# Ledger of designs, part 23: peptides against a protein of PDB entry 4J2C

Target 1, 107 residues: chain A of PDB entry 4J2C
Amino acid sequence: MEDPFFVVKGEVQKAVNTAQGLFQRWTELLQDPSTATREEIDWTTNELRNNLRSIEWDLEDLDETISIVEANPRKFNLDATELSIRKAFITSTRQVVRDMKDQMSTS

## One batch from the design tools (peptide; made by RFdiffusion4, then SolubleMPNN)

Design b1_p12_7_s4 (from b1_p12_7, 5 letters changed)
Fold by OpenDDE base, seed 5:
Structure b1_p12_7_s4 (fold): chain B 107 residues (1-107), chain A 12 residues (1-12)
Amino acid sequence: as target 1 above (107 residues)
Amino acid sequence: SNRDKLREFYYS
């Protein structure tokens, strides 16, 4: 069986890209009320939050895999570089999500 | 789901 980590990582990356687009629109709508409707603001906000929740869900699972690998190093035989890349991805992605959530006052 | 995929591999 192939390690599914990179598959999930890819899906998270796609979700991040989507969220960033939604966040940009969310910001634009709030900065220029003349071009915004309550309906679009609500839709954008909901879509953004859904994407962020999806990302956080996957990040929790990805983080768990790292713990499993570190507890069973001989079973998975991942080199230090790959493990570092995996950890860095989770850390940096969590930061991206946190920044958006903070600006949306959802924390 | 992604969770299922990960669990299948890492808890096998």
Scores: peptide ipSAE 0.687, ipTM 0.955, DockQ to the pose 0.743
Fold by OpenDDE base, seed 1:
Structure b1_p12_7_s4 (fold): chain B 107 residues (1-107), chain A 12 residues (1-12)
Amino acid sequence: as target 1 above (107 residues)
Amino acid sequence: SNRDKLREFYYS
């Protein structure tokens, strides 16, 4: 069986890209209410939140795999470089999500 | 699900 980490990573990245697009639209809608309907604002907000929650869910699972690998190094035989890349992805993605959430909470 | 995929591999 092949390591599914990269598959989930790819799905998370896709969700991040989607969220970033939704976030941009969300910002535009709130900055110019005359161009927005309440329905679109609500839809965009909900879709954005759903994506962010999905990302956070996957990140938790991905983060858990790191702990498992580090606790069982002989079983997985991952080199330090790959582990570093995996950790960096989780850290940076969490920050991206946090930034969007912070801006949403202050609006 | 992604969770299931990960668990299948990492806890097998």
Scores: peptide ipSAE 0.680, ipTM 0.954, DockQ to the pose 0.789
Fold by OpenDDE base, seed 2:
Structure b1_p12_7_s4 (fold): chain B 107 residues (1-107), chain A 12 residues (1-12)
Amino acid sequence: as target 1 above (107 residues)
Amino acid sequence: SNRDKLREFYYS
């Protein structure tokens, strides 16, 4: 069986890109109410939140795999550099999500 | 699901 980490990573990255697009639109709608309808605001907000929740869900699982690998190094034989990259991805992605959530909570 | 895929591999 092939390690599914990279598959999930790819899906998370895709979701991040989608969320960032939605976040940009969300910001635009709030900054110029004349271009915004209630329907679009609600749709954009909900889609954005759904994407962020999906990302956070996958990140929890990805983070768990790190712990499993570190607890069983002989079973998985991951290169130290690869493990570092995996950790960095989770950390940086959580920061991106947090930044968007922080801005949404203050608006 | 992604969760199932990960669990299948890492807990196999």
Scores: peptide ipSAE 0.683, ipTM 0.954, DockQ to the pose 0.749
Fold by OpenDDE base, seed 4:
Structure b1_p12_7_s4 (fold): chain B 107 residues (1-107), chain A 12 residues (1-12)
Amino acid sequence: as target 1 above (107 residues)
Amino acid sequence: SNRDKLREFYYS
């Protein structure tokens, strides 16, 4: 069986890219009400929040796998560099999500 | 789901 970490990582990255686009639009809509409709603001906000929640959900699971691998090094035989990359991905992605949520005043 | 995939692999 192939390690599904990279599959989930890829989906998280896709969601991040989507969220970043939605966040940019969200900012634009709020900065210039003359070019915005309430419908688009609501849609954009909801889609953005959905993506952020999806990312956070997957990050929790990915983070758990790190602990599992570190507790069972012989079973997974993961390269130290790869493990570092996985950890860095989780850390940096959490920061990206946090920054967007902070700017949205969303908890 | 992603959760199921991960758990299937890492807890097998």
Scores: peptide ipSAE 0.686, ipTM 0.955, DockQ to the pose 0.785

Design b1_p12_8_s1 (from b1_p12_8, 4 letters changed)
Fold by OpenDDE base, seed 5:
Structure b1_p12_8_s1 (fold): chain B 107 residues (1-107), chain A 12 residues (1-12)
Amino acid sequence: as target 1 above (107 residues)
Amino acid sequence: SMTVSELYKEYL
């Protein structure tokens, strides 16, 4: 059985990749109104928001994994470097999500 | 679906 952290991390990474594509299309549609229908804008916006929400939910799960590991250091035997990597992934991913959300909220 | 805590219980 794999470490549940990496299971959730994999799901987050997939959602991030999807969100990145949707965000790119979202920006393109808003930058060139001649290529943008309201239907596509709405669809893209909704799909993007859904993916961002999924990521945020999974990041909370990842935070829980950190808490579990930190509460049970003898059981998991993870060094400080590995924990730092895991925390960095969560922090950086949250920033990516926040940046996209900020841009969407100002449009 | 299983919670993260439940997954870790199985993992241990």
Scores: peptide ipSAE 0.122, ipTM 0.705, DockQ to the pose 0.460
Fold by OpenDDE base, seed 2:
Structure b1_p12_8_s1 (fold): chain B 107 residues (1-107), chain A 12 residues (1-12)
Amino acid sequence: as target 1 above (107 residues)
Amino acid sequence: SMTVSELYKEYL
């Protein structure tokens, strides 16, 4: 059976790129309120939150697969290097999301 | 959307 891990990983990567673009715009709108209407601010904020929520949901799913693999190493027979890459991806992506959420919560 | 963890569990 083909491993579907990378399908979700790819979706997360796309969502991160989208979120980063929205976050940049969100920052610009708050730094200079004259650059956009309240409607754009609300739209940008909501879209950003939606993307971040989607990422977090996928990361929880990906993280659970790691637990399943580590509990059943013979069944999946994953390379140690690949497993490390997967863990690093989840950790680093969570940090990216956390950084954006922290700035949004304090703004 | 799909859940990979469910697929992994089914594989067991």
Scores: peptide ipSAE 0.663, ipTM 0.942, DockQ to the pose 0.838
Fold by OpenDDE base, seed 3:
Structure b1_p12_8_s1 (fold): chain B 107 residues (1-107), chain A 12 residues (1-12)
Amino acid sequence: as target 1 above (107 residues)
Amino acid sequence: SMTVSELYKEYL
């Protein structure tokens, strides 16, 4: 059985890219209402929120796996560098999501 | 995805 972490990471990265595109459009629509329809605003907002929730859910699962590995270091052959990379990915991605959510909540 | 994330939990 192969370590599926990279697969989940890839899915999260795709969702982040999608969310960033949606966020950009969301910002444009709200910046110039004359170019926006309510339908597109609603669609963009919902798609953006869905992507952000998907990312957060995956990150929670990944974060739990980190705890499992750290609690059972002899069971897994993950070195400190690999573990650090995984933690950094989770932390940085959470920050990206938080930044978008903060802007959405204050707009 | 849910499936991949759950699979990872099973892996560990």
Scores: peptide ipSAE 0.166, ipTM 0.751, DockQ to the pose 0.410
Fold by OpenDDE base, seed 4:
Structure b1_p12_8_s1 (fold): chain B 107 residues (1-107), chain A 12 residues (1-12)
Amino acid sequence: as target 1 above (107 residues)
Amino acid sequence: SMTVSELYKEYL
């Protein structure tokens, strides 16, 4: 079986890419109201929010993997460097999500 | 979470 961390990490990375695409479209729609329909704006907004929530949920799962490993470090044979890298991924991804959410909340 | 914990039980 695969390491659960990397399984969830892969899902997060895919969801981030999807969210970034949706966010770009969301921005474009708001920048050119004359070519944007309320329906597409609503759809894009909802899809984006759903993806962001999905990412946040997965990040909580990734945090749990960290907790499990830290509770039993010898069993997993992960050094401090690897744990730091994993934590950095979670932190940086949360920042990406937060940046998008902040921009959405101000629009 | 329970899901992640269960995954690790199977992974170990």
Scores: peptide ipSAE 0.208, ipTM 0.765, DockQ to the pose 0.338

Design b1_p12_8_s2 (from b1_p12_8, 5 letters changed)
Fold by OpenDDE base, seed 4:
Parts: C-alpha cells; sequence; structure tokens
Structure b1_p12_8_s2 (fold): chain B 107 residues (1-107), chain A 12 residues (1-12)
C-alpha cells in the first residue's frame, strides 16, 4: 500500500489554499461593509471555520503518524530527513492556520 | 473508514 501520508498531505495543501481564498474574501467583506451582506459574511465565515477545522483534524492525524513511525523506525525505514520534512510541514501548516484564526478572533 | 494513524497501526 502507498504511504497515506502523502495523500493526506496533498489534501491538506489543497484545503489550505481554499482556506486562504476564503480568508481573503472574509477580509474584503469586512473592509467594505457597504458592499457586503450579512449572509455572505456568515457564509464565508462558516466555510472558513469549517475548512480550518478540517485542516486541524488532518494535521492531528498526520502528527500521530509521526509518533507511530518514530516508535517503529525499522518497520517504516524513514530516515531523519524525511521525518524532519514531515514535521516541518505539520508545524508550518499549523502556523498558517493559527495566523488566520488569530485574525478572525480579533475581528 | 480508518484514519491515517489507524491505517499505520494496521500495518505495523
Amino acid sequence: as target 1 above (107 residues)
Amino acid sequence: SLTVSELYKKYL
């Protein structure tokens, strides 16, 4: 079986792009209230939050795989470089999500 | 369906 990490990684990357688009629209709507409806603001906000939660869930799952691999290094035959790359992806993606959430919480 | 982590555990 193919390593499922890469499949989920790709899904997370796509979800991040989607969330960033929603976040941009969310920002635009708040910057120009005269052209924004409450309905679109609510929709965009909800979609954004749902996407962010989905990403966070996937990241938790990916993070758990790191622990599994580290507990069984010989079984998976992943070197330190690959593990570092995987960890970096999770960490950096969490930061991207956190940045958006922080801005949403202050608005 | 299995989560990614559960899938890994299955093949340990």
Scores: peptide ipSAE 0.177, ipTM 0.755, DockQ to the pose 0.909
Fold by OpenDDE base, seed 2:
Structure b1_p12_8_s2 (fold): chain B 107 residues (1-107), chain A 12 residues (1-12)
Amino acid sequence: as target 1 above (107 residues)
Amino acid sequence: SLTVSELYKKYL
């Protein structure tokens, strides 16, 4: 059976790119309120939160697969290097999301 | 939405 891990990984990567663009716009709108209407601010904020929530949900799913693999190494027979890459991806992506959320919560 | 963890569990 083909490993579907990379399908979700790809979706997360796309969502991260989208979120980063929205975050940049969100920052710009708050730094200069005259650049957009309240409607755009609300839309940007909501879209950003939706993307971040989607990413977090997928990361939990991806993280669980790692636990399953490590509990059943013979069944999946994943390369140690690949497993490390997967773990690093989840860790680094969570940090990216955390950084954006921290700035949004303090703004 | 697709959940990979569920697929992994079914694979066991």
Scores: peptide ipSAE 0.655, ipTM 0.939, DockQ to the pose 0.855
Fold by OpenDDE base, seed 1:
Formats: structure tokens, sequence, C-alpha cells
Structure b1_p12_8_s2 (fold): chain B 107 residues (1-107), chain A 12 residues (1-12)
């Protein structure tokens, strides 16, 4: 049986790629209002926020699995290297989301 | 549907 952790990890990775594209368009629309419609600005902003929120929710779920594994190491018997990779993924992804949110809050 | 963390808890 495959570990369901990787299902959510894959969904997060796809959502990050989508968010990065939306973020790029968001910056373009706000930097040059003459090329933007109100409809596209609103749609892009909402889609971006929704994607970021979805990512954050999944990261909390993934982070909880790490806590469960660390509290029950003999039950799961996960490789230490794999656990490190999972932690690094969550940390780095949170940073990517944080950077986009910080830029959105200052615009 | 259940979250992954909930699945892990049920596995215990």
Amino acid sequence: as target 1 above (107 residues)
Amino acid sequence: SLTVSELYKKYL
C-alpha cells in the first residue's frame, strides 16, 4: 500500500506551480493597469488567494503526519532520510507561500 | 474525505 503522504505532496506541488503562474500575472496586472481589466484583476487575485490557502491547509496536514510519525517511530518505521526530505519540503514550500503573501500584503 | 493525518491516526 502506497503512503498517502505523497498524494497530498503531489497536490501541493501542482498548486504551487499554479500559484506561481497566477502570482506572475497578478504582478503584471498591477504594474501596468492599462493592460488590465477589473474582471481579470479580481479573478487573478481570488484564484491566487484560494490556491495559497489550499496549499497552507495541505501543509498543516502534512506537518501533522510528521508529528504523528515522530510520536510513534516504531509503528511507521520511516527512513530518517525520507523524514528529513518531508520536513524540508514543508519548510521550503511555506517559505514560497510566505514570500508571495508578503508581496501581496504590501501592494 | 479524510485528511492524511487522520488516516495516519486511524492506522495506529
Scores: peptide ipSAE 0.657, ipTM 0.938, DockQ to the pose 0.850
Fold by OpenDDE base, seed 5:
Structure b1_p12_8_s2 (fold): chain B 107 residues (1-107), chain A 12 residues (1-12)
Amino acid sequence: as target 1 above (107 residues)
Amino acid sequence: SLTVSELYKKYL
């Protein structure tokens, strides 16, 4: 039986990649109004927000698994290094999302 | 579909 944690992790990683592309386009559109239509700005913004929301939801789910494992170490018997990697992934991904959201909220 | 946390809870 494979650990389903990595399935969600993979989905988060894909969503992050998508969000990064959308964020890049979002910044480009705002930096050069001559290339930006309101329609594309709105579409890009909405798609970006949807991806960020999806990521945040999955991160909460992944974070809960950490709590479950730590509360029941004998049941899962996960390596400490693996847990650290999982925690680091959640923390760093949350920071990436927060940075994008902060920039969007100040525009 | 079940969340991963819900799947983990089934292991308990």
Scores: peptide ipSAE 0.654, ipTM 0.937, DockQ to the pose 0.864

Design b1_p12_8_s3 (from b1_p12_8, 6 letters changed)
Fold by OpenDDE base, seed 4:
Structure b1_p12_8_s3 (fold): chain B 107 residues (1-107), chain A 12 residues (1-12)
Amino acid sequence: as target 1 above (107 residues)
Amino acid sequence: GLTVSELYKLYL
């Protein structure tokens, strides 16, 4: 049976891809207001924010598992490579989310 | 309905 960590990881990855698409559209709508309706702007903005919040919540959950594993190494027996991959995923994904949020807050 | 961290805690 697969570790439930990867289930959430997969969900985060899907949400990131969705958010990136929404972010691109959000940027396009703001760059050329003549092609944008208020309805689409609001929908895109809300969907983007929802995805980003979902990602952040999942990342906190995933990050907590790291703490649990590191506090109980004999119980889980994860190798260093797997643990580093998990940490790197959380770190890099947080940065991706932060970059999008920073741009949204300044626009 | 449990989070992954909650599942990990139950494993302990």
Scores: peptide ipSAE 0.670, ipTM 0.945, DockQ to the pose 0.818
Fold by OpenDDE base, seed 5:
Structure b1_p12_8_s3 (fold): chain B 107 residues (1-107), chain A 12 residues (1-12)
Amino acid sequence: as target 1 above (107 residues)
Amino acid sequence: GLTVSELYKLYL
């Protein structure tokens, strides 16, 4: 049976890709107002924030699984390397989200 | 559906 961790991981990865596209458009709209409408800016901003929120929620869920595994190592029989990869994914993804959020909050 | 953490808790 497939570990459900990877299902959510995949969903997060897709959401990150979507968010990155939206963020790129968001920056473009703000950099050149002549190509932007307030309507598109608002739509893009809202979609971006929704994606980021979804990612953050999933990351919290994934992070909780790590805590569960670490508290019950014998029941899950996870390789140390695999656990490290999972942690790294969460950490790096959180940073990606943080960077986008920081840039949005300053604009 | 259940979250992944909820699924993990079911394994306990």
Scores: peptide ipSAE 0.670, ipTM 0.945, DockQ to the pose 0.825
Fold by OpenDDE base, seed 1:
Structure b1_p12_8_s3 (fold): chain B 107 residues (1-107), chain A 12 residues (1-12)
Amino acid sequence: as target 1 above (107 residues)
Amino acid sequence: GLTVSELYKLYL
């Protein structure tokens, strides 16, 4: 049996990859309107925002598990290195999402 | 379904 943390982590990783592709297309469509239809712009924008929102929700869930573990270290007995990797994943992924959201807000 | 954090809480 696997720790359910990694199930959500895997889903986040897939969503990040999807969002990065959507973000690239979003940028291309807005920079060159001659290549864009209203339908594709709207679809891309909505799909991107939905993916980013999904990622943020999952990251909050993953972050909560860390708080639970740190409050009950003897109960879970997680390896310190593993805990650090989990924290780093959440931090770095939040930064990736933040960067895309910031660029969308300024466009 | 339950979130992963909810699963962790149930484990306590």
Scores: peptide ipSAE 0.670, ipTM 0.946, DockQ to the pose 0.809
Fold by OpenDDE base, seed 2:
Structure b1_p12_8_s3 (fold): chain B 107 residues (1-107), chain A 12 residues (1-12)
Amino acid sequence: as target 1 above (107 residues)
Amino acid sequence: GLTVSELYKLYL
């Protein structure tokens, strides 16, 4: 039986990679206005926000699975190592998202 | 489709 956790994890990882690329372009556009159009700035900003929102939604879903597993350890039989990896992924990914959001809100 | 957490709940 396959665990659907990894499907969403993979989607989050892809969205993070996309967001990081968009964030890089976002910073470049703001650092050198001569290379930027209003349309590209708006598009990049919106796409970035959409990706970050998608990631956050998936992370909440993944985080809830942790709570479900921990409340029902005998049912899922996840070892401690795997559970730690899942928790670390959620924590580190939230930090990555938070860092980008913080920079966007203060710029 | 169902979320992962919803799938986990159904598994219970």
Scores: peptide ipSAE 0.666, ipTM 0.945, DockQ to the pose 0.844

Design b1_p12_8_s4 (from b1_p12_8 with Q6E R9K A11Y)
Fold by OpenDDE base, seed 5:
Structure b1_p12_8_s4 (fold): chain B 107 residues (1-107), chain A 12 residues (1-12)
Amino acid sequence: as target 1 above (107 residues)
Amino acid sequence: SKTVSELYKEYL
C-alpha cells in the first residue's frame, strides 16, 4: 500500500504547476490588453481559481492527517523528520497559493 | 468514497 500523503502530494504538485502556468498567462493578459480578450481572461481566471481551490482542499486534508499523527504518536509512529517535511510542504504550498490569490484580488 | 484522512488511518 502506498503512503496516501505522497499520492496527494503528487496531485497537489501537479495542480500547483498548472496554476503557475495559468497565473503567468493571467498576468500577461492583464499587462498587455491588446493581446487579451475578456473571454480568455475569464477562462484563465476560472481555471486558475479552480486549481487553487483544489489545492486548498487537499492541503486541509493533509493538515488534518498531520494533526491525527501528532495526537496519536504511539499509534502512528512516523519519523519526526518526515513530519517536518510534510508540514513544510503544506506551509510552502499555502504560501504559493496565497501569493497568487493576493495578486488576483488586487487587480 | 473514503476521505484522505480515512485512507491515512488505514495506512498507518
Scores: peptide ipSAE 0.197, ipTM 0.760, DockQ to the pose 0.580
Fold by OpenDDE base, seed 4:
Structure b1_p12_8_s4 (fold): chain B 107 residues (1-107), chain A 12 residues (1-12)
Amino acid sequence: as target 1 above (107 residues)
Amino acid sequence: SKTVSELYKEYL
């Protein structure tokens, strides 16, 4: 059976890739009004926000997986290195989301 | 859908 952590991680990574593309477009639309319609700005903004919220929600689930593993070390065959990598993924992904949110809030 | 806890119970 597939490790539940990687199931959610895969969804997060997909959403991050989508969000980064949407963020780039969002930036382009706001920088050049001649190429931006209200419809595309609204759509891009909404899609971006939805993806960011989805990521944040999934990161909470990933945190829960960490807590479960740490509470039951004998039930899971994970070494310290893998656990650290999993934690680092959550931390770095939160930073990526925060950076995009910060830029959106100041625009 | 299954919760993270439920997924881990099945994963064990």
Scores: peptide ipSAE 0.191, ipTM 0.752, DockQ to the pose 0.466
Fold by OpenDDE base, seed 3:
Structure b1_p12_8_s4 (fold): chain B 107 residues (1-107), chain A 12 residues (1-12)
Amino acid sequence: as target 1 above (107 residues)
Amino acid sequence: SKTVSELYKEYL
């Protein structure tokens, strides 16, 4: 079986890009109410939250797989560099999500 | 069908 990590990584990256676009629009709508309808605000907010939740779900699963790999080093031929890259991706992506969530919760 | 994340968990 082929390692599907990069496939999941790609899906997360796409969701992050989508979320960032939605977050930008969300910010614009709230900063200028004259250009915003309640319908668009609600739609944008819901889509943004859904994307963020999807990302968090994938990251949680990926984080668990890191523990599995580290517990079975002989079974998986991942070198330290590859494992570091995977951990860094999870950590940095969580921070991106957290930053958006923090701004949404304070607005 | 299973999600890619689910497949990855099965892979490990």
Scores: peptide ipSAE 0.196, ipTM 0.762, DockQ to the pose 0.406
Fold by OpenDDE base, seed 2:
Structure b1_p12_8_s4 (fold): chain B 107 residues (1-107), chain A 12 residues (1-12)
Amino acid sequence: as target 1 above (107 residues)
Amino acid sequence: SKTVSELYKEYL
């Protein structure tokens, strides 16, 4: 059967792209108030937070699969390189989310 | 709807 890990990974990647677009707009709205309405700021902020929350939830799920695989290596015959790629994806994506959240919290 | 980790656990 197909590994469902990649389905969630794909969803996370799409959500990251969406979040990055929303984050860009969020920064633009805050940097130039003359082009921003409270309605758009609120909408953008909420959409961004929703995407980030979704990503974090999926990353926790993906991270759990790593633990399951490592605890049962004989049951899950995964290539070492593939496992490394999965770990790197989770780590790097968490950093991307963290960077956006840090900037939002300080604004 | 099940999470991927739940699916992995069911596989065990």
Scores: peptide ipSAE 0.679, ipTM 0.946, DockQ to the pose 0.897

## One batch from the design tools (peptide; made by RFdiffusion4, then SolubleMPNN)

Design b2_p13_1_s1 (from b2_p13_1, 10 letters changed)
Fold by OpenDDE base, seed 4:
Structure b2_p13_1_s1 (fold): chain B 107 residues (1-107), chain A 13 residues (1-13)
Amino acid sequence: as target 1 above (107 residues)
Amino acid sequence: SENREKLRKFYYE
């Protein structure tokens, strides 16, 4: 069986791209109210929040797998480099999500 | 979810 970590990682990456697009639109709508309807603002805001929550949930699942691997090193045989790459992905992605959430909370 | 189930099968079984 192929390690599903990479499948989930790939889907998280796609979700981040989608969220960034929604975030850009969200920013544009709030910067120029003359081009924005309440309906689009609400839709964009909700879609963005839902996407961010989905990403965060997947990241928690991925983070849990790291704990499992570290507790069972012989079962999975991952080297330090691979483990570092996985950890870095989770850390950097969480930061991207956090930055968007911080900006949304201050608007 | 599908992803969560895949992770469960690989990492917990």
Scores: peptide ipSAE 0.595, ipTM 0.932, DockQ to the pose 0.792; fails the geometry check
Fold by OpenDDE base, seed 3:
Structure b2_p13_1_s1 (fold): chain B 107 residues (1-107), chain A 13 residues (1-13)
Amino acid sequence: as target 1 above (107 residues)
Amino acid sequence: SENREKLRKFYYE
């Protein structure tokens, strides 16, 4: 069986890209109310939040796999470089999500 | 989800 980590990683990356687009639109709508309808604001906000929640959930799952691999190194035989890349992805993605959430909460 | 199930199967079994 192929390691599904990259599959989930890919899904997270897609969700991040989607969220960033939604976030941009969200900021535009709030910055220029004349171009914004409540319906679009609500839709954008909900979609954005849904994507962010999805990302966070997947990151938790991915983070758990790291712990499993580290506890069973011989079973998975991942080199240090790959493990570092996986960890870095989780860390950096969490930061991206946090930045968007922080801006949403302060707007 | 499908992805979560895949992760479970690969990493826990």
Scores: peptide ipSAE 0.594, ipTM 0.931, DockQ to the pose 0.842; fails the geometry check
Fold by OpenDDE base, seed 5:
Structure b2_p13_1_s1 (fold): chain B 107 residues (1-107), chain A 13 residues (1-13)
Amino acid sequence: as target 1 above (107 residues)
Amino acid sequence: SENREKLRKFYYE
């Protein structure tokens, strides 16, 4: 069986791109009320929250796999470089999500 | 989810 980490990683990356697009629209709607309807704001906000939640959940699962690999290094044969890349992805992606959430909570 | 199932099959089995 092939390691599914990269598959999930790819899907998380796609979800991040989608979320960033939604976040941009969310920001635009709030900055220019003349182009915004309550319906679109609500829809955009809901879609954005759903995407962010999905990302966060997948990141938790990915983070757990790292713990499993580190506890069983010989079973998975992942080197330090690969593990560092995986950890960096999770850390940086969490930061991207956190930044969007912080702005949403203060707006 | 599909992702969770994939990860489970690989990492817990």
Scores: peptide ipSAE 0.595, ipTM 0.932, DockQ to the pose 0.787; fails the geometry check
Fold by OpenDDE base, seed 1:
Structure b2_p13_1_s1 (fold): chain B 107 residues (1-107), chain A 13 residues (1-13)
Amino acid sequence: as target 1 above (107 residues)
Amino acid sequence: SENREKLRKFYYE
């Protein structure tokens, strides 16, 4: 069986790109109310929140796999560099999500 | 989800 980590990682990356697009639109709608309907604001806000929540859940699952690998190094035989890349991905992605959430909460 | 199930099968079994 192939390691599904990279598959989930790829899907998280795509979800982040989608969220960033939604976030940009969300910002535009709030900056110029004359071009925004309440319906689009609500839709964009909900889609963005749902995407961010999905990303956070996947990151938790990916983070758990790291703990399992570190507890059972012989079973998985992962390279130290690969493990570092996985950790860095989770850390950096969480920061990207946090930044968007912080801006939404202060608006 | 499909992703969670895949991760579970690979890392817990």
Scores: peptide ipSAE 0.594, ipTM 0.931, DockQ to the pose 0.800

